# Peptides against a protein of PDB entry 3JWR: the designs that were tried, part 116

Target 1, 323 residues: chain A of PDB entry 3JWR
Amino acid sequence: TRELQSLAAAVVPSAQTLKITDFSFSDFELSDLETALCTIRMFTDLNLVQNFQMKHEVLCRWILSVKKNYRKNVAYHNWRHAFNTAQCMFAALKAGKIQNKLTDLEILALLIAALSHDLDHRGVNNSYIQRSEHPLAQLYCHSIMEHHHFDQCLMILNSPGNQILSGLSIEEYKTTLKIIKQAILATDLALYIKRRGEFFELIRKNQFNLEDPHQKELFLAMLMTACDLSAITKPWPIQQRIAELVATEFFDQGDRERKELNIEPTDLMNREKKNKIPSMQVGFIDAICLQLYEALTHVSEDCFPLLDGCRKNRQKWQALAEQ
Target 2, 298 residues: chain A of PDB entry 3JWR as posed
Amino acid sequence: TRELQSLAAAVVPSAQTLKITDFSFSDFELSDLETALCTIRMFTDLNLVQNFQMKHEVLCRWILSVKKNYRKNVAYHNWRHAFNTAQCMFAALKAGKIQNKLTDLEILALLIAALSHDLDHRGVNNSYIQRSEHPLAQLYCHSIMEHHHFDQCLMILNSPGNQILSGLSIEEYKTTLKIIKQAILATDLALYIKRRGEFFELIRKNQFNLEDPHQKELFLAMLMTACDLSAITKPWPIQQRIAELVATEFWEQGDQVGFIDFVCTQLYEALTHVSEDCFPLLDGCRKNRQKWQALAEQ

## One batch from the design tools (peptide; made by RFdiffusion4, then SolubleMPNN)

Design b2_p8_4_s1 (from b2_p8_4, 6 letters changed)
Fold by OpenDDE base, seed 5:
Structure b2_p8_4_s1 (fold): chain B 323 residues (1-323), chain A 8 residues (1-8)
Amino acid sequence: as target 1 above (323 residues)
Amino acid sequence: GGFLEALD
């Protein structure tokens, strides 16, 4: 395609030029082509292209395929969300110094997972899928969408001309796919809530050990969530804009819940209660975000900008809630 | 509280 030709022929700017190492990164000013270039740079600078012998054209095609399999009519859970998740992962690995704590296969899997974790998202949550009796709800009992996202990821990875993992040995391939699946499934916040206590307790007791396979798996799950929710850590103007996208998608679901399911939506998804957004954001930060970024900072102090950003945004939301 | 159930 013309798009592939353009991407494959383009000079890929440095990570410094693209600012993709910054925790304060914003994609708002970037074209789709530039987001793809950023993605290539992430793979290159993480040594994934070299270490796993990725062909440039194949990587380009894969990136475009992933992007294409996000829906354009979804306000938040689209390519830009996936891209920002991957960028935060890249920043956490590089600037946050987490790269030094992980294997190349784990890094490969996390980056693929971050980009793929919401593939073909429909703009509704698992609860809606279940209540609407969607066909996907018949295939999976829990983490319905996350299973679907992984299925889409696997489909793309196995598509002709998109096989970025073809340079891996059979064992490396199996390991990578296992980690990708675990990472994508871990983005179900219900699973995060279920598992986070173990992680926090290990940190609190100073017993956290990445050499333990179970703790490694747990950490990768927490890291995925930290990147997935990283909008809450962004500079305030960026945070506000992303919060508007999230609210738009949630309100769209709430409207559908009223119309299609005859259900009164929760406050979070109720357009009539938009004035509660600031207080709900404070609640979200306190209940979900703060402890995660605190724990992540304990694993690597260089991740402090994520925690600091989260704290600053809590203050901003609290100030709005008091008006 | 209740809004947590809506999160994915």
Scores: peptide ipSAE 0.053, ipTM 0.825, DockQ to the pose 0.239
Fold by OpenDDE base, seed 3:
Structure b2_p8_4_s1 (fold): chain B 323 residues (1-323), chain A 8 residues (1-8)
Amino acid sequence: as target 1 above (323 residues)
Amino acid sequence: GGFLEALD
């Protein structure tokens, strides 16, 4: 395609020029082509292209395929969300100094997972899928959409001309897919809530050890969530704009719940209760986000900008809630 | 609250 030709022939700017190492990064000013260029730079600077012998054209095609399999009519869970998740992962690995704590296969898997974790998202949560009796709800009882996201990820990875993992040994391939699956599934907030207590307790007791395989798996799951939720850490103008996208998608679901399911939506998804957004954001930060970024900062102090951003945005949302 | 009820 013309898009592939343009991407493959383009000069890829440095990570410094693209600012993709910054925790304060914003994609708002970037074209789709520029987001793809950023993605190439992430793979290159993490040494994934060299270490796993990726062909440039294949990587370009894969990136464009991933982007194409996000829906444009979904307000938040689209390519830009996936891209921002991956950028936060890149920043956490580089600026956050987590790269040296992980294997190359783990890094490869996390980056692929971050880009792929919401593939073909429909703009509704698992509860809606279950209540609507969607065919996917018959295949999986828990983490319905996350299983679907992984299936889409696997489909793309196995598609002709998109096989970025073809340079891996059989064992490396198996390991990578295992980690990708675990990482995508970990983005189900229900699973995060279930598992986070173990992680926080290990940190609290000063018993956390990445050399333990179980704790490594747990950490990768927490890191995925930290990147997935990283919009809450962004500079205030960026946070506000993203919060509006999230609200739009939630309200769209609420509208569908009324129309299709004859259910009164919760406040979070109720368009008529827009005035509650600030207080709900404070609640979200307190219940879900703060402890995670605190714990991550304990693993690597260089991740502090994520925690600091989260705290600053809490103050901003609280001020709005008091009006 | 209403927020937590919508999480899954």
Scores: peptide ipSAE 0.052, ipTM 0.821, DockQ to the pose 0.199
Fold by OpenDDE base, seed 2:
Structure b2_p8_4_s1 (fold): chain B 323 residues (1-323), chain A 8 residues (1-8)
Amino acid sequence: as target 1 above (323 residues)
Amino acid sequence: GGFLEALD
């Protein structure tokens, strides 16, 4: 396509120029082409292109294929969300100095997973999929959408001209796919809630060890969640705008629940309860976010900007909740 | 449930 030709021929700016190493990064001012250029830079600067002998045209095609398989009519769970998740992963690896704690295959898998983790998201959660008796609910009992996202990821990776993993050995390929699957499935918050206690306890007791394979897997899952939720850490104007996108998508689901399923939506999904958003955000930060970014900062102190951003936004939301 | 189930 002309889009592919344009992307493949373009000069890719430095990570410094693109500011993709910054935890405060915003994509609001970027075109779709610029987001693709940023993505190329992430692969290049993580040495993934060189180490795994990726062809530039194949990488470009893969990026565009991933972007194409996100829906434009979904307010939040779209290409921009996936891109921001990947950017946070990149920043955590580089600025957060987590790169040196992981293998090249783990880094490769995490970046692919971050970009792919919400592929073909329909703007509704697993609960809606179950209640609507969607065909996917017949295939999977838990983490329905996350399984679908991984299936989409695998489909793209195996599509002609998109095989960015063709330079890997059979064993490397198997390992990479295993990690990608685990990372995408880890973005199910239900799984996060189930597993986080083990992670926090290891950190609290100062027993956390990345040399342990089980603890490594646990850490990768927590890191994926930290990047997936990273909007909560952004500077306040960015956080507010993203919160509006999330609210829009949730209200759209609530409207569908009422219309299609004859169900009264929860407060989070209820358009009429917009005034409760600040207090709900405080609750979300306290229940889900703070402990995660605290624990991540204990693993790598250079991830502190994520924790600091989360704390600052809690104060902002609390102030609004008190009005 | 609630908020946790909503953010997938």
Scores: peptide ipSAE 0.054, ipTM 0.824, DockQ to the pose 0.281
Fold by OpenDDE base, seed 4:
Structure b2_p8_4_s1 (fold): chain B 323 residues (1-323), chain A 8 residues (1-8)
Amino acid sequence: as target 1 above (323 residues)
Amino acid sequence: GGFLEALD
């Protein structure tokens, strides 16, 4: 395609030029081509292209395929969300110095998972999918969308000309796919809520050990969530804009819940309760985000900008809630 | 509980 030709022939700017190592990164001003270039740079600078012998054209095709399999008519859970999740992962690995704590396969899996974790998202949550008796709800009982996202990820990875993992041994391939699956499934916030207590307790007791395979898996799950939710850490103008996108998508779901399911949506999904967004954001930060970024900062102090951003945005949302 | 359930 013309897009593939353009991407494959383009000079990939440095991570410094692209600012993809910054936790304050914004994609708002970037074209789709530039987001793809950023993605290439992430793979390159994490040594994934070299270590796993990725062909440039194959990587380009894969990136474009992933992007293509996000829906354009979904306000938040689209390519830009996946891209921003991956960028936060890259920043956490580089600037946050987590790269040195992980294997190359884990890094490969996390980056693929971050980019793929919401593939073909429909703009509705698992609860809606279940309640609407969607065909996907017949395939999976729990984490319905995350299973679908992983299925889409596998489809793309196995598509002709998209096989970025072809340079891996059979064992490396199996390991990578296992980690990708676990990472994508970990983005189900229900699973985060279920598992986070174990992570926080390990940190609190100073018993956290990445050499333990179970704790490694737990950490990768927490890291995925931290990147997935990283919009809450962004500079205030960026945070506000992303919050608007999230609200738009949630309100669209709420409207569908009223129309299709004949239910009153929760406040979060209720367009008529938009005035509660600031207080809900404070609640979200307190209930979900702060402890996670605190714990992540305990694992690596260089991840502090995520925690600091979250705290600053809490203050901003609290100020709005008091108006 | 309803707020947290809506997050996934």
Scores: peptide ipSAE 0.054, ipTM 0.825, DockQ to the pose 0.250

Design b2_p8_4_s2 (from b2_p8_4, 6 letters changed)
Fold by OpenDDE base, seed 3:
Order: C-alpha cells, then sequence, then structure tokens
Structure b2_p8_4_s2 (fold): chain B 323 residues (1-323), chain A 8 residues (1-8)
C-alpha cells in the first residue's frame, strides 16, 4: 500500500525528538504516520529489532495491520489508546528504568501486548457483551473481550508479511505468546481487582521479588494495567480531553443499553448525569489508580511521575466536584 | 477512567 511505502521509506526520528520517553507525552498533535514512526522507534530503542532480527518492512506492515484492526468509530478504545498504552510502557521501561528488570522476551511481549490489547474493541464492556448475548459471550465466560483481543493479536501475528516473530526459536515463540496472552488478559479490570491485593501485600511486607516467576507474572500484569490507565496520570489538559473521550464512549454504551437492552444505564454511562463525572473520576482514582502507582513507584522510584500526575489530577477533579 | 471500566 501507499501507506506502507511511505512508512517504510521514512526516516525514523530519535526517541528524544519524538518525546516518547516522557511520561507527559501527548499524541494529539501526531498524524497516524507519526504514531507509526514512534512505534518503530520503540521497537528499535528496546533492541527488539536487532535481538529478534525483525525485517523493517515486516515490522512496518505489522504496525499498520494492528492500527487497521482498531475501529475508527469508537471514541476511546481505538488505535490512539493502544498507542498511548505502548508509549507509557516504553517510558516506564526507559525513563522508569524497568527495562533492566525484565528479559528481552518479556519486553517484546509487553510491547506487542500493549499495542494489541484492545484490538477490534467495539466500544462496549464485557458486561454489555454478556447481557446482549453476543456470540463472543458463548465462546468465553470471563474476560470475553480480552480473549477476543488476543485472538485478533494472534491472527495478525500469523498473517502473511506480518510475522514479526519469525526470527524467534520455537521455545522463544511459545514463551512470548504466553506472556502476550497473560498481559492482554490482565487488562481486564476485574482480574486486576482480583489480583492487586497480592501485589500490594508483597510490596507492603517488603517481600516483593522479581526473581520469583509467580511474582514476575504478577508484576507484568500490574504494569500492563498501569500503562492501560496511564491517561489518568497525564498533564491536566490532556487528562481532561481523554476523560471526554471516555465519557463519550460510555454514554454511547448507555444509549445502546436503553435502546437494545431496555435498561437504565449506570450514572457513568448516563449522559444526563455528566455533572457526576468529576466525583466519579475522584472515586476511580481512589478505588483503582492511586495504590497501583504507589506500588509501581516502590518497585521503581523513577516511575514517580505517574503517581505525581495521578495525585495532581485527583486534586483537579476534586475541585470540580466541589463546584 | 471510570468505575464501569472495572466491569470489563
Amino acid sequence: as target 1 above (323 residues)
Amino acid sequence: HGFLEALD
């Protein structure tokens, strides 16, 4: 395609020029081509291209294929969300110094997972899929969409000209796919809520050890969630804009719940209750986000900007909730 | 970005 030719021939700017090591990064001013260039830089600077012998054209095609398999008519869970998740992962690995704590296969898997974790997202949550008796709900009992996202990821990885993992041994390939699956499934917030207590307790007791395989797996899951939710950590103008996209998608689901399921939506998905957004954001930060970024900062103090951003945005949302 | 995301 013309897009592939343009991407493959383009000079890839440095990570410094692209600012992709910054926790404060914004994609708002970037074209789709520039997001793809950023993605190439992430793979290159993490040594993944060199270590796993990726062909440049294959990587370019894979990135464009992943981007193409996000829906453009979904307000939040689209390519830009996946790209921002991957950028936060890259920043956490580089600026947050987590790269030195992980294997190359784990890093490879996390980056692929971050880019792929919401593939073919439909703008509705697992509860809606289940309640609507969608065919996907017949295939999977739990984490319905996350299983679908992984299936889409696997389909792309095995598509002709997209096989970025062809340089791996059979054992490396199996390991990578296992980690990708676990990482994508970990983005189900229901699973996060179920597992986070173990992680926080290990941190609290000073018993956390990345040399333990179980604790490593747990950490990768928590890191995925931290990157997936990272919009809450962004500078206030960016956070506000992303919150509007999330609200739009939730309201669209609420409208569908009324029309298709004949139910009254919850406050978060009810467009008539938009005045509750600030207080709901405070509740979300307190219930889901703060403790995660605190724990992550205990693993690596260089991740503090995520925690600091989350705290600052809590204050901003609280001030709006008091009006 | 919300409590309902936790339902996913």
Scores: peptide ipSAE 0.061, ipTM 0.841, DockQ to the pose 0.442
Fold by OpenDDE base, seed 2:
Structure b2_p8_4_s2 (fold): chain B 323 residues (1-323), chain A 8 residues (1-8)
Amino acid sequence: as target 1 above (323 residues)
Amino acid sequence: HGFLEALD
């Protein structure tokens, strides 16, 4: 395609020029081509292209295939969300110095997972999929969409000309796929809620050890969630705009819940309760986000900008909630 | 955002 030719022939700017190492990064002014260039830079600067002998054209095709398999008619859970998740992962690995704590296979898996974690997202949550009796709900009992996202990820990785993992040994390939699956499944917030207590307790007791395989898996799950939710950490103008996208998608679901399921949506999904957004954001930060970024900062102090951003946005949302 | 989603 012309898009592939353009991408494959383009000079890839440095991470510094693209600002993809910054936790404050925004994609708002970037073209789709520039987001793809950023993605190439992430793979390159993490040494993944070299270490796993990725062909440039294959990587370009894979990136475009991943982008293509996000829906354009979904307000938030689209390519830009996946891209921002991956960028936060990159920033956490580089600026947050988490790269030094992980293997190359773990880094490879996390980056692929971040880009792929919401593939073919339909703009509705697992509860809606279940209640609507969608065919996917017959295949999976838990984490319905996350299983679908992984299936889509696997499909793309195995598609002709998209096999970015072809340079891996059989054992490396198996390990990578296992980590990708675990990472994508970990983006189900229900799983986060179930598992986070163990992570926080390990941190609190100063017993956290990444050399323990179980604790490593737990950390990768927490890191995925931290990147997936990273919009809450962004500078206020960016946070506010992303919150509007999320609200739009949630209200679209709520409208469908009324129309298709004949139910009253929850406040989060209710278009008539827009005035509750600030207070709901404060609640979300307190219940889900703050403790996660605190714990992450204890693992690596260089991740503090995520925590600081989250705290600042809590203050901003609280001020709006008081008006 | 996803806090209530996880509870739903």
Scores: peptide ipSAE 0.057, ipTM 0.831, DockQ to the pose 0.418
Fold by OpenDDE base, seed 1:
Structure b2_p8_4_s2 (fold): chain B 323 residues (1-323), chain A 8 residues (1-8)
Amino acid sequence: as target 1 above (323 residues)
Amino acid sequence: HGFLEALD
């Protein structure tokens, strides 16, 4: 395709030029082509292209295939969300120095998972899928959408000309797919709520050990959530704009809940309750975000900008809630 | 990011 030819022939700017190592990164000014170039740079600078012998054309095709399988009519859970999740992962690995704590296969899996974690998202949560009796709800009891996202990820990885994992051994391939699946499933906030207590307790007791396979798996899950929610850490102007996208998508779901399911939506998804957004954001930060970024900062102090950004945005939302 | 997205 013309898009593939343009991407494959383009000079890929440095990570410094693209500012993709910055926790304060914004994609608002970037074209779709520039987001794809950033993604190539992430794979290259993490040594994934070299270590796993990726062909440039195959990587380009894979990136474009992933982008194509996000819906354009979804306000928040689109390619830009997946791209920003992957950029936060890259920044956490490089600037946050988490790269030195992980294997190359774990890094490969996390980057693929971050880009793929919301593939074919429909702009509705798992609760809506269950209540609407969608066909996907017949296949999976829990984490319905996350299972679907992984299925889409696997489909793309196995598609002709998109096989970025073809340079791996059979054992490396199996390991990578296992980690990708676990990482995508970990983006279900319901699973985060169930598992976070174990992680926080290990940190509190100073018993956290990445050499333990179970604790490693737990950490990768927490890191995925930290990157998925990273919009809450961004500079205030960026945070506000992303919060508006989230609110738009949630209100669209609430409208569908009224029309299709004949139910009153929760305050979060009720456009008539727009005035509660600031207080709900404070509640979200306190209930979900702060402890996670505190714990991540204890694992690597160089991740402090995420915690600092979250604290600053809490103050901004609190000030709006008091008006 | 949204307030308890998966819990609603």
Scores: peptide ipSAE 0.061, ipTM 0.841, DockQ to the pose 0.483
Fold by OpenDDE base, seed 4:
Structure b2_p8_4_s2 (fold): chain B 323 residues (1-323), chain A 8 residues (1-8)
Amino acid sequence: as target 1 above (323 residues)
Amino acid sequence: HGFLEALD
């Protein structure tokens, strides 16, 4: 395609030029092509292209395929969300110095997972899919969408001309896919809530050890969630804009819940309760986000900007909630 | 987000 030709022929700017190492990064000003260029840079600077012998054209095609398999009519869970998740992962790996704690396969898997974790998202949560008796709900009982996202990820990885993992040994390939699956499934916030207590307790007791395979897996899951939720850490103007996108998508679901399921939506998804957004954001930060970024900062102090951003946004939301 | 649904 013309898009592939343009991407493959383009000079990829440095990570510094693209600012993709910054936790404060915003994609708002970037074209789709520029987001793809950023993605190439992430793979390159993480040494994934070199270490796994990725062909440039194949990587370009894969990126475009991933982007293509996000829906444009979904307000938040689209390519830009996936891209921002991956960028946060990149920043956490580089600026947050998490790269030094992980294997190349883990890094490869995390980056692929971050980009792929919401593939073909429909703008509705698992609860809606279950309650609407969607065909996907017949395939999976739990983490329905995350299973679907992984299926889409696997489909793309195995598509002709998209096989960025072709340079891996059989064992490396198996390991990578396992980690990708675990990472994508970990983005189910229900699973995060279920597992986070173990992680926080290990940190609290100073027993956290990445050399333990189980703790490594747990950490990768927490890191995925931290990147997936990283919008809450962004500078306030960015945070506000993303919160509007989230609210739009949630309200769209709430409208469908009223119309299709004949139920009153939760406050979070109720358009009529938009005035509750600030207080709900405070609640979300307190219930979900703060402890995670605190724990992540304990693993690597260089991740502090995420925690600091989250704290700052809590103050901003609290101020709005008090008006 | 969607933390409320995750708590269900």
Scores: peptide ipSAE 0.058, ipTM 0.835, DockQ to the pose 0.367

